# Peptides against a protein of PDB entry 4Z63: the designs that were tried, part 5

Target 1, 334 residues: chain A of PDB entry 4Z63
Amino acid sequence: LCLGMNDLTGNIPEDLFHLKRLNLLGIQENRLSGSLSREIRNLSSLVRLDVSWNLFSGEIPDVFDELPQLKFFLGQTNGFIGGIPKSLANSPSLNLLNLRNNSLSGRLMLNCTAMIALNSLDLGTNRFNGRLPENLPDCKRLKNVNLARNTFHGQVPESFKNFESLSYFSLSNSSLANISSALGILQHCKNLTTLVLTLNFHGEALPDDSSLHFEKLKVLVVANCRLTGSMPRWLSSSNELQLLDLSWNRLTGAIPSWIGDFKALFYLDLSNNSFTGEIPKSLTKLESLTSRNISVNEPSPDFPFFMKRNESARALQYNQIFGFPPTIELGHNN

## One batch from the design tools (peptide; made by RFdiffusion4, then SolubleMPNN)

Design b1_p8_3_s2 (from b1_p8_3 with H3S Y6T)
Fold by OpenDDE base, seed 5:
Structure b1_p8_3_s2 (fold): chain B 334 residues (1-334), chain A 8 residues (1-8)
Amino acid sequence: as target 1 above (334 residues)
Amino acid sequence: SSSWITTE
């Protein structure tokens, strides 16, 4: 049943929960309000539940133990409060959980040993606090993780050295500290292609440790951290780099010539730093900007990207990395 | 640029 993209108001009719054979319930992009009914438990055949972009409030019902076939739960952009229900945090069937842009709070806890199918997690823009869950690497299929805009404190857990499934990771605006430790840990994530760390590590030094290596890194975003240091030499070994945003830092020194050696680099933002010297001539030879053959069919994160101008402004959303225009931004370096 | 990339 797909009723998305309407102006439906009120609550879900109780009789809808009698549809025991229902595999897909999509009621996204409406004005549905009130609590999400516990009677969802009666939808025992449910594979996909999309309640996103509504006005739902209250706690998410703890009924996911009665939904053994549920693979997709999309609840982004609602008013949900409380934590992740225990049954949801233990769901063995769940592949994708999207609860971005809610009011969920408390310590983030997932039973990753039980969540054997979880491959995508978006909990961005919530009120989770405490430390990052050290057991996330136990989610052996977890590829996509957005935890942006939560109040996590401290460092990236050492356990994330073992996060082999991790491909797309965002911790933007999550009050994290110790960028040197974070990068030193995350370099061990052999499948990591996208790393977004914007609005963390306030005023720290960007490490220039030549021992750091991100073999498969395609997207690095570490914007608006007020980072000191220079363009990091370790990044030159990330030969697959497609997008680099280091804007709004305090980086100094020259832009190195090796920045133009990235054959796939189509988006470069080094603006609002303190870089000096000449613009590398190699930037004029970026193959991605001179050749039309950007492979548009590459895997992308499930979480959206946003181009933000300030904390309060509605950002422009980009669903795909290749949705960004080919860009070289070197402005405001003084 | 007056903007930066996030996933918020």
Scores: peptide ipSAE 0.608, ipTM 0.943, DockQ to the pose 0.704
Fold by OpenDDE base, seed 4:
Structure b1_p8_3_s2 (fold): chain B 334 residues (1-334), chain A 8 residues (1-8)
Amino acid sequence: as target 1 above (334 residues)
Amino acid sequence: SSSWITTE
C-alpha cells in the first residue's frame, strides 16, 4: 500500500493493521501525526515500512520482534523521541534503518551481532549522546553510516580499524576530537570511499603523516573544522579522489601541484583558508573538467549531502555526489 | 565558496 506524497492528516486507521499479508506500507510525505501505533506488530508480512516526512511523535514502538520480514524502516523527518527500541536494535532481518532528522536521544546502542543484515544506517540529526558505539564493526554488512549532528563526544573507537564493510561514513557535526587518531583508525577501513567529518576537531592540526593511506577514497569532506596545517601529503596517494572539500579551515602553505593529478577530481573546495602562493597550473589540466565522461553510474551513499552556508540557512540537498556541479573554489585565501 | 558540504 503506497499513500506517499499526499496531504493525509491524523493517525493511521487501526483497521490498516489488520492487513496481515501487507509487504509494503508507504505513507511518507504526508501530515500524519500522533504516535506510531504499536499495532504495526500485526503486519507480520511487512518487508518495507516508510513513514518518513510526517509529523509522528512519541517513542518508536518496541514491536520489531513481531516483524520478522522487515528489511526497510524509513522514519526520517519526524518527531520521534526516546531511543532505538530493543527489538529494532536486535532485528536480524533489517537491511536499512533511516531515522534521520528526529529527536531520538540517549546512548546509541545496536546489537550488531544480531543485526546480521544491516547494510545502511542513517541516524543523522538526532540527539544521541555519549560515545560512538564501539561494536558497529560487528555489523558485518554495514556499508552506509550517517551519524552526523549527534553529540558523540570523544574519539573514533579503535575497533573501527576492523570496520571492513564500511564504505560511506559521515560524522559531520558530532563533537568529535582527535583528527589524527580518527584518520589513523579509518585508514584501515579498506572499503571506505566516502568520509565526511565537517564541523569536528575544532582547531586541531590536520595530520601530514605520509604513513596515512586511504586507497579507495573518492569523497573527502572535512569542512569548517578550523583545522591548522597544510594540504596533507598522504592525500596524494588517494588516486580515485572525486570530491574534496577542505573549506572553512585555517590551512596554510601552498596548494600543491599534485592536486591536479587526480583524474577523477571534479569538485574541489579549498575556499576560506589561508593558502598562499600561486594556483597550480595542473588544476587547468584536470581531466574530469575537460572531458564529459564522468561515470554517472557509480555507487553513492544512501544519505543525502547538503551544501550549507550557515547553520540556520536552508541547505541545498544533493542526493548523489555527481549532483554537485564541477567546481574549483579557491576563494577567500591569502 | 560561502558554503560547505555536510550530511546533517
Scores: peptide ipSAE 0.621, ipTM 0.948, DockQ to the pose 0.739
Fold by OpenDDE base, seed 3:
Structure b1_p8_3_s2 (fold): chain B 334 residues (1-334), chain A 8 residues (1-8)
Amino acid sequence: as target 1 above (334 residues)
Amino acid sequence: SSSWITTE
């Protein structure tokens, strides 16, 4: 049953929960309000539940143990409060959980040992607090993780060295500290292609440790951290780099010539730093900007990217990396 | 640019 993108109001009719053979319930992008009914437990055949972009409130009901076939739960952009219910945090069937842009709070706890099928997690823009869950690497299929805009004080857990499934990771604006430790840990994530760390590590030094290596890194975003230092030499070994945003830092020195050696680099933002010297001539020869159609069919994160101008402005949403226009931004440097 | 990329 797909009823998304309407002007439906009120609550879900209780009789809808008598549909025991229902595999897909999509009621996204409406004005549905009130609590999400506990009676969703009666939908024992449910594979996909999409209640996103509504006005739901209250706690998410703890009934996911009665939904053994549920693979997809999308509840982003609602008013949900409380935590992730225990049955959801222990779901062995769940592949994707999206609860971005809610009011969920407390410590983030997932039983990753039980969540054997979880491959995508978006909990961005909530009120989770405490530390990053150290057991996330125990979610052996977890590939896509957005935890942006929560209050995860401290450092990236050392356990994330073992996060082999991790491919797309965002921790933007999550009160993280120690960028040196974070990069030192995350370099061990052999499948990591997208790393977004914007609005963390306030005023720290961007490490220039030549021992750091991100072999498969395609997207690196570390914007608006007020980072000091220079363009990191270790980044030159990330031969697959497609997008680099280091804007709104305090980086100094020259833009190195190796920045033009990235054959797939189509988006470069180094603006609002303190770079000096000449623009590398190699940037004028970037193959991605001169001759090659970038492959639009590459895997992308499940979470969207946002181009933010300020905290209050409506951000432009980009669902794919290749949605960004080919860009070289070097403005507002010394 | 007056903008930066996030996932918020």
Scores: peptide ipSAE 0.620, ipTM 0.946, DockQ to the pose 0.735
Fold by OpenDDE base, seed 2:
Structure b1_p8_3_s2 (fold): chain B 334 residues (1-334), chain A 8 residues (1-8)
Amino acid sequence: as target 1 above (334 residues)
Amino acid sequence: SSSWITTE
């Protein structure tokens, strides 16, 4: 049953939950309000539940043990409060959980040993607090993780060295500390292609350690951290780099010539730093900017990117990396 | 740029 993209209001009729053979329920992009009914438990054949972009409130019901076929739960952009229900945090069937832009709170806890099918997690823009869950790497299929705009404390857990499934990771604006430790840990994530760390590590030094290596890194965003240091030499080994945003830091020194050696680099923002010297001539020879054929068909994160002008402004949403225009931004340097 | 990229 697909009723998305309408102007439906009120609660879901209880009789809808009598549809025991229902595999797909999509009621997204409406004005549905109230609590999400516990009677969802009656939808024992449910594979996909999409309640996103509504006015739902209250706690998410703890009924997911009665939904053994549920693979997709989309609840982004609602007013949900409380934690992740225990049955949801233990779901062996769940592939994708999207609860971005809610009011979920407390400590983030997932039973990753039980969540054997989880491959995508978006919990960005919530009120989770405490430390990052150390057991996330136990979610052996977890590829896509957005935890942006939560109030996590401390550093990236050491256990994330073992996060082999991780490909797309955002921790933007999550009060994280120790960028040196974070990068030192995350370099062990061999499948990591997208890393977003914007609005963390306030005033720290960007490490220039030649021992750091991100072989598969395509997207690096570490903007608005007030980071000190220079362009990191270790980044020169990330030959697949497509997008680099280091804007709004306190980086100094020259822009190195190797920045123009990235064949796939189509988006570069180094603006609002303290870089000096000449613009490398190699930037004028970036193949991605001279060739018309940017392959748009590469795997992308499940979470959207946002171009923000300030912390409170509505951001432009980009659902794909290649939605960004080819860009070289070097403005507001010395 | 007067902007930066996030996933918020």
Scores: peptide ipSAE 0.618, ipTM 0.945, DockQ to the pose 0.713

Design b1_p8_3_s3 (from b1_p8_3, 4 letters changed)
Fold by OpenDDE base, seed 4:
Order: structure tokens, then sequence, then C-alpha cells
Structure b1_p8_3_s3 (fold): chain B 334 residues (1-334), chain A 8 residues (1-8)
């Protein structure tokens, strides 16, 4: 049953929960309000539940143990409060959980040893506090993780060295500290292709450690951190780099010539730094900007990107990395 | 640019 993209109001009719053969319930992009009924437990055949972009409030009901086929739960952009229900945090069937842009709070806890099918997690823009859950690497299929805009004080857990499934990771605006430790840990994530760390590490030094290596890194975003230092030499070994945003930092020194050696680099933002010297002539030889049609068919994160101009401006949303226009931004350096 | 990339 798909009733998304309407102006439906009120609650879900209780009789809807009598549909025991229902595999898909999509009621997204409406004005549905109140609590999400616990009677969703009666939908024992449910594979996909999409309640996103509504006015739902209260706690998410703890009934996911009665939904053994549920693979997809989308609840982004609601008013949900409380934590992740225990049955949801233990769901062996769940592949994707999206609860971005809610009011969920407390310590983030998932039973990753039970969540054997979880491959995508979006909990961005919530009120989770405490530290990052150290057991996330136990979610052996977890590839896509957005935890942006939560209050995860402290450092990236050492356990994330073992996060072999991790491909796409965002921790933007999560009050993280110690960029040197974070990069030193995350370099061990051999499948990591996208790393977004914007609005963290306030005023720290970007490490220029030649021992750092991100073999498969395609997307690196570390914007608006007020980072000091220079362009990091270790980044030159990330030969697959497609998008680099280091804008709105305090980086100094020259833009190195090796920045033009990235054959796949199509988006470069180094603006609003303190870079000096000449623009590298190698940038004029970027193959992605001269001759290559960038393959639009590459896997991308499940979480959206936003190009944010300022704190008050509505951000431009990009659902795919290749939605970004080919860009070289070197403005506002001195 | 006056913009930066994020996921929030």
Amino acid sequence: as target 1 above (334 residues)
Amino acid sequence: SSSYVTTE
C-alpha cells in the first residue's frame, strides 16, 4: 500500500493494521501526526515501512520482534523522541534503518551481533549524546553510516579499526575531537570510499603524517573545521579521489602539484583557507575535467549531501556524489 | 566559494 506524497492528515486508521499480508506500507510525505501505533505489530508480513516526512511524534513502538520480515524502516523527518526501541536495535531482518532528522535522544545503542542484515544506518540530525557506539564494527554488513549532527563527544572509537564493512561514513557536526586519532583509526577501514567529517575537530591541526593511507578513498570532506596545517602529503596516495572539500579551514602553504594527478578528481573545494603561492599548472590537466565522462553508475552513499552556503541558508541537496557539478574552487585564499 | 559540503 503506497499512499505517499499526499496531504493526508491525522492518524493511520486502526483497520489498516488488520492487513496481515501487507508487504509494503508507504505513507511518506504526508501530514500524519500523533504516535506511530504499536498495532503495526499486526503487519507480520511487512518488508518495508516508510513513514518518513510526516508529523509523527512520541516514541517508536517496541514491536519489531513481531515484524520478522522487515528489511526497510524509513522514518526520517518526523518528531520521534526517545531511543531506538530494543526490538529494533536487535532486528535480524533489518537491512536499512533511516531515522534521520528526528528528536531521538540518549545513548545510541544497537545490538550489532543480532543485526546481521543491517547494511545502511542513517541517524543523522538527532539528539543522541554520549560517545559513538564502540560495537558498530560488529554490524558485519554495515556499509553506510550517517551519524551527522548528533552530540558524540570525544574521539572515534579504536574498535573502528576493525570496521571492514564500512564504505560510506559521515560524522559531520558531531562534536568530535582528535582528527589525528580519527584518521589514524579510519585508515584501517579498507572499504572506506566516502568520509565526511565537516564541522568537527575545531581548530586542530590536520595531520601531515606520511604513514596515513586511504587506498580506496573517493570522497573526502573535512570542511569548516578551522583546521591548521597544510595540504596533507598522505592524501596524494589516494589515487581514486573524486571529491575533495577542505574549505573553510585555516590551511596554509602551497597547493601541491600532485593535486592535479588525481585522474578521477572532478570536485575540488579549497576555498576559504590561507593557501599561498601559484595555482598548480597540473590542475589544467585533470582528466576528469578535460576528456572523461565520469561514470555516473558508481555506488554512492545512501545519505544525502548538502552544499551549505551559510548557517541561515537552505542547503542544496545532492542525493548522489555525481550530482555535484565539476568544480574547482580556490577562492578566498590569501 | 561561500559554501561547504556536509551531510546534515
Scores: peptide ipSAE 0.615, ipTM 0.948, DockQ to the pose 0.792
Fold by OpenDDE base, seed 1:
Structure b1_p8_3_s3 (fold): chain B 334 residues (1-334), chain A 8 residues (1-8)
Amino acid sequence: as target 1 above (334 residues)
Amino acid sequence: SSSYVTTE
C-alpha cells in the first residue's frame, strides 16, 4: 500500500493494521500525526515500512519482534522521541534503519550481534548522547552509517579499527574530539570510501603523519573544524579521491602540487583557510574537470549531503556525490 | 565559497 506524497492528515486508521499480508506500507510525505500505533505488530508480513516525512510523535513502539520479515524501516523527518526500541535494536531481519531528523534521545545502543542483516543506519540529526557505541563493528554488514548531529562526545572508539564493513561514514557535528586518534583508527577501515567529519575537533591540529593511509578514500569532508596545520601529506596516497572539502579551517602553507594528480577529483573546496603561495598549475590539468564522462553510476552513501552557506540558511541537498557541480573553491585564503 | 559540506 503506497499512500505517500499526499496531504493526508490525522493518524493511521487502526483497520489498516488488519492487513496481515501487507508487505509494503508507504505513507511518507504526508501530515500524519499522533503516535505510531503498536498495532503495526499485526502486519506480520511487513517487509518495508515508510512513515518518513510526517508529523508522528511519541515513542516508536516496541513491536519489531513481531515483524520477522521487516527489512526497511524509514521514519526520517518526524517528531519521534525516546530511544530505539529493544526489539528494533535486536532485529535480525532489518537491512536499513533510517530515523534521521527526529528527537530520539538517550544512549545509542544496538545489539549488533543480533542485527546480522543491518547494512544502512541513518540516525543523523537526533538527540542521542553519550559515547559512540563501541560495538558498531559487530554489525558485520553495516556499510552506511550516518550519526551526524548527535552529541557523541569523546573519541572514536578503538574498536572501529575492526569496522571492516564500513564504507560510508558521517559523524558531522557530533562533538568529537581527537582528530589524530580518529584518523589513526579509521585508516584501518579497509572499505572506507566516504568520511565526513565536519564540525568536530574544534581548533585541533590536522595530523600530517605520513603513516596514515586511506587507500580507498573517495570523499573526505573535514570542514568547519577550525583545524590548524597544513595540507596533510598522507592524503596524497588516496589516489581515488573524488571530493575534498577542507573549507572553514585554519590551514596554512602552500597548496601542494600533488592535489592535481588526483584523476577523479572533481570537487575541491579549500576556501576560508589561510593557504598561501601560488595556485598549483596541476589543478588546471585535473582530468575529471576536462573530461565530460564522469562515471555517474558509482555507489554513493544512502545519506544525503548538504551544502550549508551559514548556520541559518537552508542547505542545498545533494543525494549523490556526482550531484555536486565540478568545483574548485580556493577563495578567502590569506 | 561561504559554504561547506555536511550530512545533517
Scores: peptide ipSAE 0.615, ipTM 0.948, DockQ to the pose 0.776
Fold by OpenDDE base, seed 3:
Formats: structure tokens, sequence, C-alpha cells
Structure b1_p8_3_s3 (fold): chain B 334 residues (1-334), chain A 8 residues (1-8)
């Protein structure tokens, strides 16, 4: 049953929960309000539940043990409060959990040993607090992780050295400290292609350690951290780099010529730093900016990107990396 | 520019 993208109001009719053979319930992009009924437990054949972009409130019901076929739960952009219910945090069937832009709170806890099918997790823009969950690498299929805009204190856990499934990772605006430790850990994630760390590590030094290596890194975003240092030499070995945003830092020195050797680099923002010297001539030879036909149907993160303007609450949303216009921003360097 | 990329 797909009833998304309407002007439906009120609650879900209770009789809908008698549909025991229902595999898909999509009621996204409506004005549905109140609590999500516990009677969803009666939908024992449910594979996909999409309640996103509504006015739901209260706690998410702890009934996911009665949903043994549930693979997809989408609840982003609601008013949900409390934690992740225990049955959801232990679901062996769940592939994707999206609860971005809610009011969920407390310590983030997932039983990754039980969540054997989880491949995508979006909990961005919530009220989770405490430390990052050290056991996330135990989610052996977890590829996509957005934890942005939560209040995680401290450092990236050492256990993330073993996060072999991790491909797309965002921790933007999560109060993280120690960028040197974070990069030193995350370099061991051999499948890591997208790393977003914007609005963390405030005033720290960007490490220029030649021992750091991110072989498969395509997207690096470390904007608005007030980072000191220079363009890191270790980044020159990330030959697949497509998008680099280091804007709104305190980086100094020259822009190195090797920045133009990235054949796939189509988006570069180094604006609002303290870079000096000449613009590298190699930037004029970026193959990605000269060839029109980079229709790279590459897999993207499941989480959206936002281009935020400091002066306006309006962010442009980009659902795919290739939705970004080809860009070279070098402005506001002194 | 006055913009930066994030996921929040």
Amino acid sequence: as target 1 above (334 residues)
Amino acid sequence: SSSYVTTE
C-alpha cells in the first residue's frame, strides 16, 4: 500500500493493521500525526515501512520482534522522541534504518551482533549523546553511516580500525575531538570512499603525516573546523578523489601542484583559508572539468549532502555527489 | 564562497 505524497491528516486507521499479508506500507510525505500505533506489530509480512516526512510524535513502538521480514524502516523527518526501541536495535532482518531529523535522545545503542543484515544507518540530526558506539564495526554489513548533528563527546573509537564494511561515513557537527586520532583510525577502513567531518575538531591541526593513506577515498569534507596546518601530503595518494571541501579553516602555505593530478576531482573548495602563493597551473588541466561525459553512475551515500551558507538558514540539498556542480572555489584566502 | 558541505 503506497499512499505517499498526499495531504493525508490524522492517524492511520486501525483497520489497516489487519492487513497481515502487507509487504509494503508507504505513507511518507503527508501530515499524519500522533503516535505510531503499536498495532503495526500485526503486519507480520511487512518488508518495508515508510512513515517519513510526517508529524508523528512520541516513542517508536517496541514491536519489531513481531516484524521478522522487515528490511526497510524509514521514519526521517518526524517528531519521534526517546531511544531506538530494543526490538529494532536487535533486528536481524533490518537492512536500512533511517531516523534522520527526529528528536531521539539518550545513548546510541545497537546490538550489532544481532543486526547481521544492517547495511545503512541514518541517525543524523537527532539528540543522541555520550560516546560513539564502539561496537558499530560488529555490524559486518554496515556500509552507510550518518551520525551527523548529534552530541557525541570524545574521539573516534579505536575499534573503527576494524570497520571493513564502512564505505560512506558522516560525523558532521558531532562535537568530536582529536582529528589526528580520527584519521589515524579511519585510514584502516579499506572500503571508505566518503568521509564527512565538517564542524568538528575546532581549532586543531590538520595532520601532515606521510604515513596516513586513504587508497579509495573519493569524497573528503572537513569544512568549518578552523583547522591549522597546510594541505596534507598524505592526500596526494588518494588518486580517486572526486570532491574535496576544506573550506572555512585556517590552513596556510601554498596550494600544491599535485592537487591538479586528481583525474576525477570535479569539486574543490579551499575557500576561506589563509593559503598563499600562486594558483597551480595543474588545476587548469583537471580531466573531470574538461570532459563533459563523466556520467559516472557510481554508488552514492544514502544520506543527503547539504551546501550550507553561513549567512542563511537555507541549505541546498544534494542527494548524489554528482549533483554538485563542477566547482573550483579558492576565494577569501589571505 | 560563504558555503560549506555537510550532512546535517
Scores: peptide ipSAE 0.610, ipTM 0.946, DockQ to the pose 0.765
Fold by OpenDDE base, seed 2:
Structure b1_p8_3_s3 (fold): chain B 334 residues (1-334), chain A 8 residues (1-8)
Amino acid sequence: as target 1 above (334 residues)
Amino acid sequence: SSSYVTTE
């Protein structure tokens, strides 16, 4: 049953939960309100539940043990409160959980040893607090993780050295500390292609340790951290780099010539730093900007990117990395 | 740019 993209209001009719053969319920992009009914438990054949972009409130019902076929739960952009219910945090069938832009709170706890099918997790823009869950690497299929805009005080857990499934990771604006430790840990994530760390590590030094290596890194965003230091030499080994945003930091020194050697680099923002010297001539020869149509068919994160203005609440949403225009921003340097 | 990239 697909009823998305309407102006439906009120609650879900209770009789809808009598549809025991229903595999897909999509009611997204409406004005549905109230609590999400516990009677969803009666939908024992449910594979996909999409309640996103509504006015739902209250706690998410703890009924996911009665939904043994549920693979997709989309609840982004609602008013849900409380935690992730225990049955959802233990779901062996769930592939994708999207609860971005809610009011979920408390400690983030997932039973990753039970969540054997989880491949995508979006919990961005919630009220989770405490530390990052150390057991996330036990989610052996977890590829896409957005935990942005929560309050995860402290460091990236050492256990994330073993996060082999991790490909797309955002922790933007999550009150993280110790960028040196974070990068030192995350370099062990051999499948990591996208790393977003914007609005963390306030005033720390960006490490220039040549021992750091991110072989498959395509997207690095570490903007608005007030980071000190220079362009990190270790980044020069990330030959697949497509997007680099280090804007709104306190980085100094020259822009190195190797920045123009990235054949796939189509978006570069180094603006609002303290870089000095000449613009590298190699930047004028970036192959991606001169000759190549960027392949639109590359795997991308499941979470959206935003181009956020520093002084405004207005952001442009980009659902794909290739939605970004080819850009070289070097403005507001010395 | 007056903007930066994020996922929030």
Scores: peptide ipSAE 0.620, ipTM 0.949, DockQ to the pose 0.761

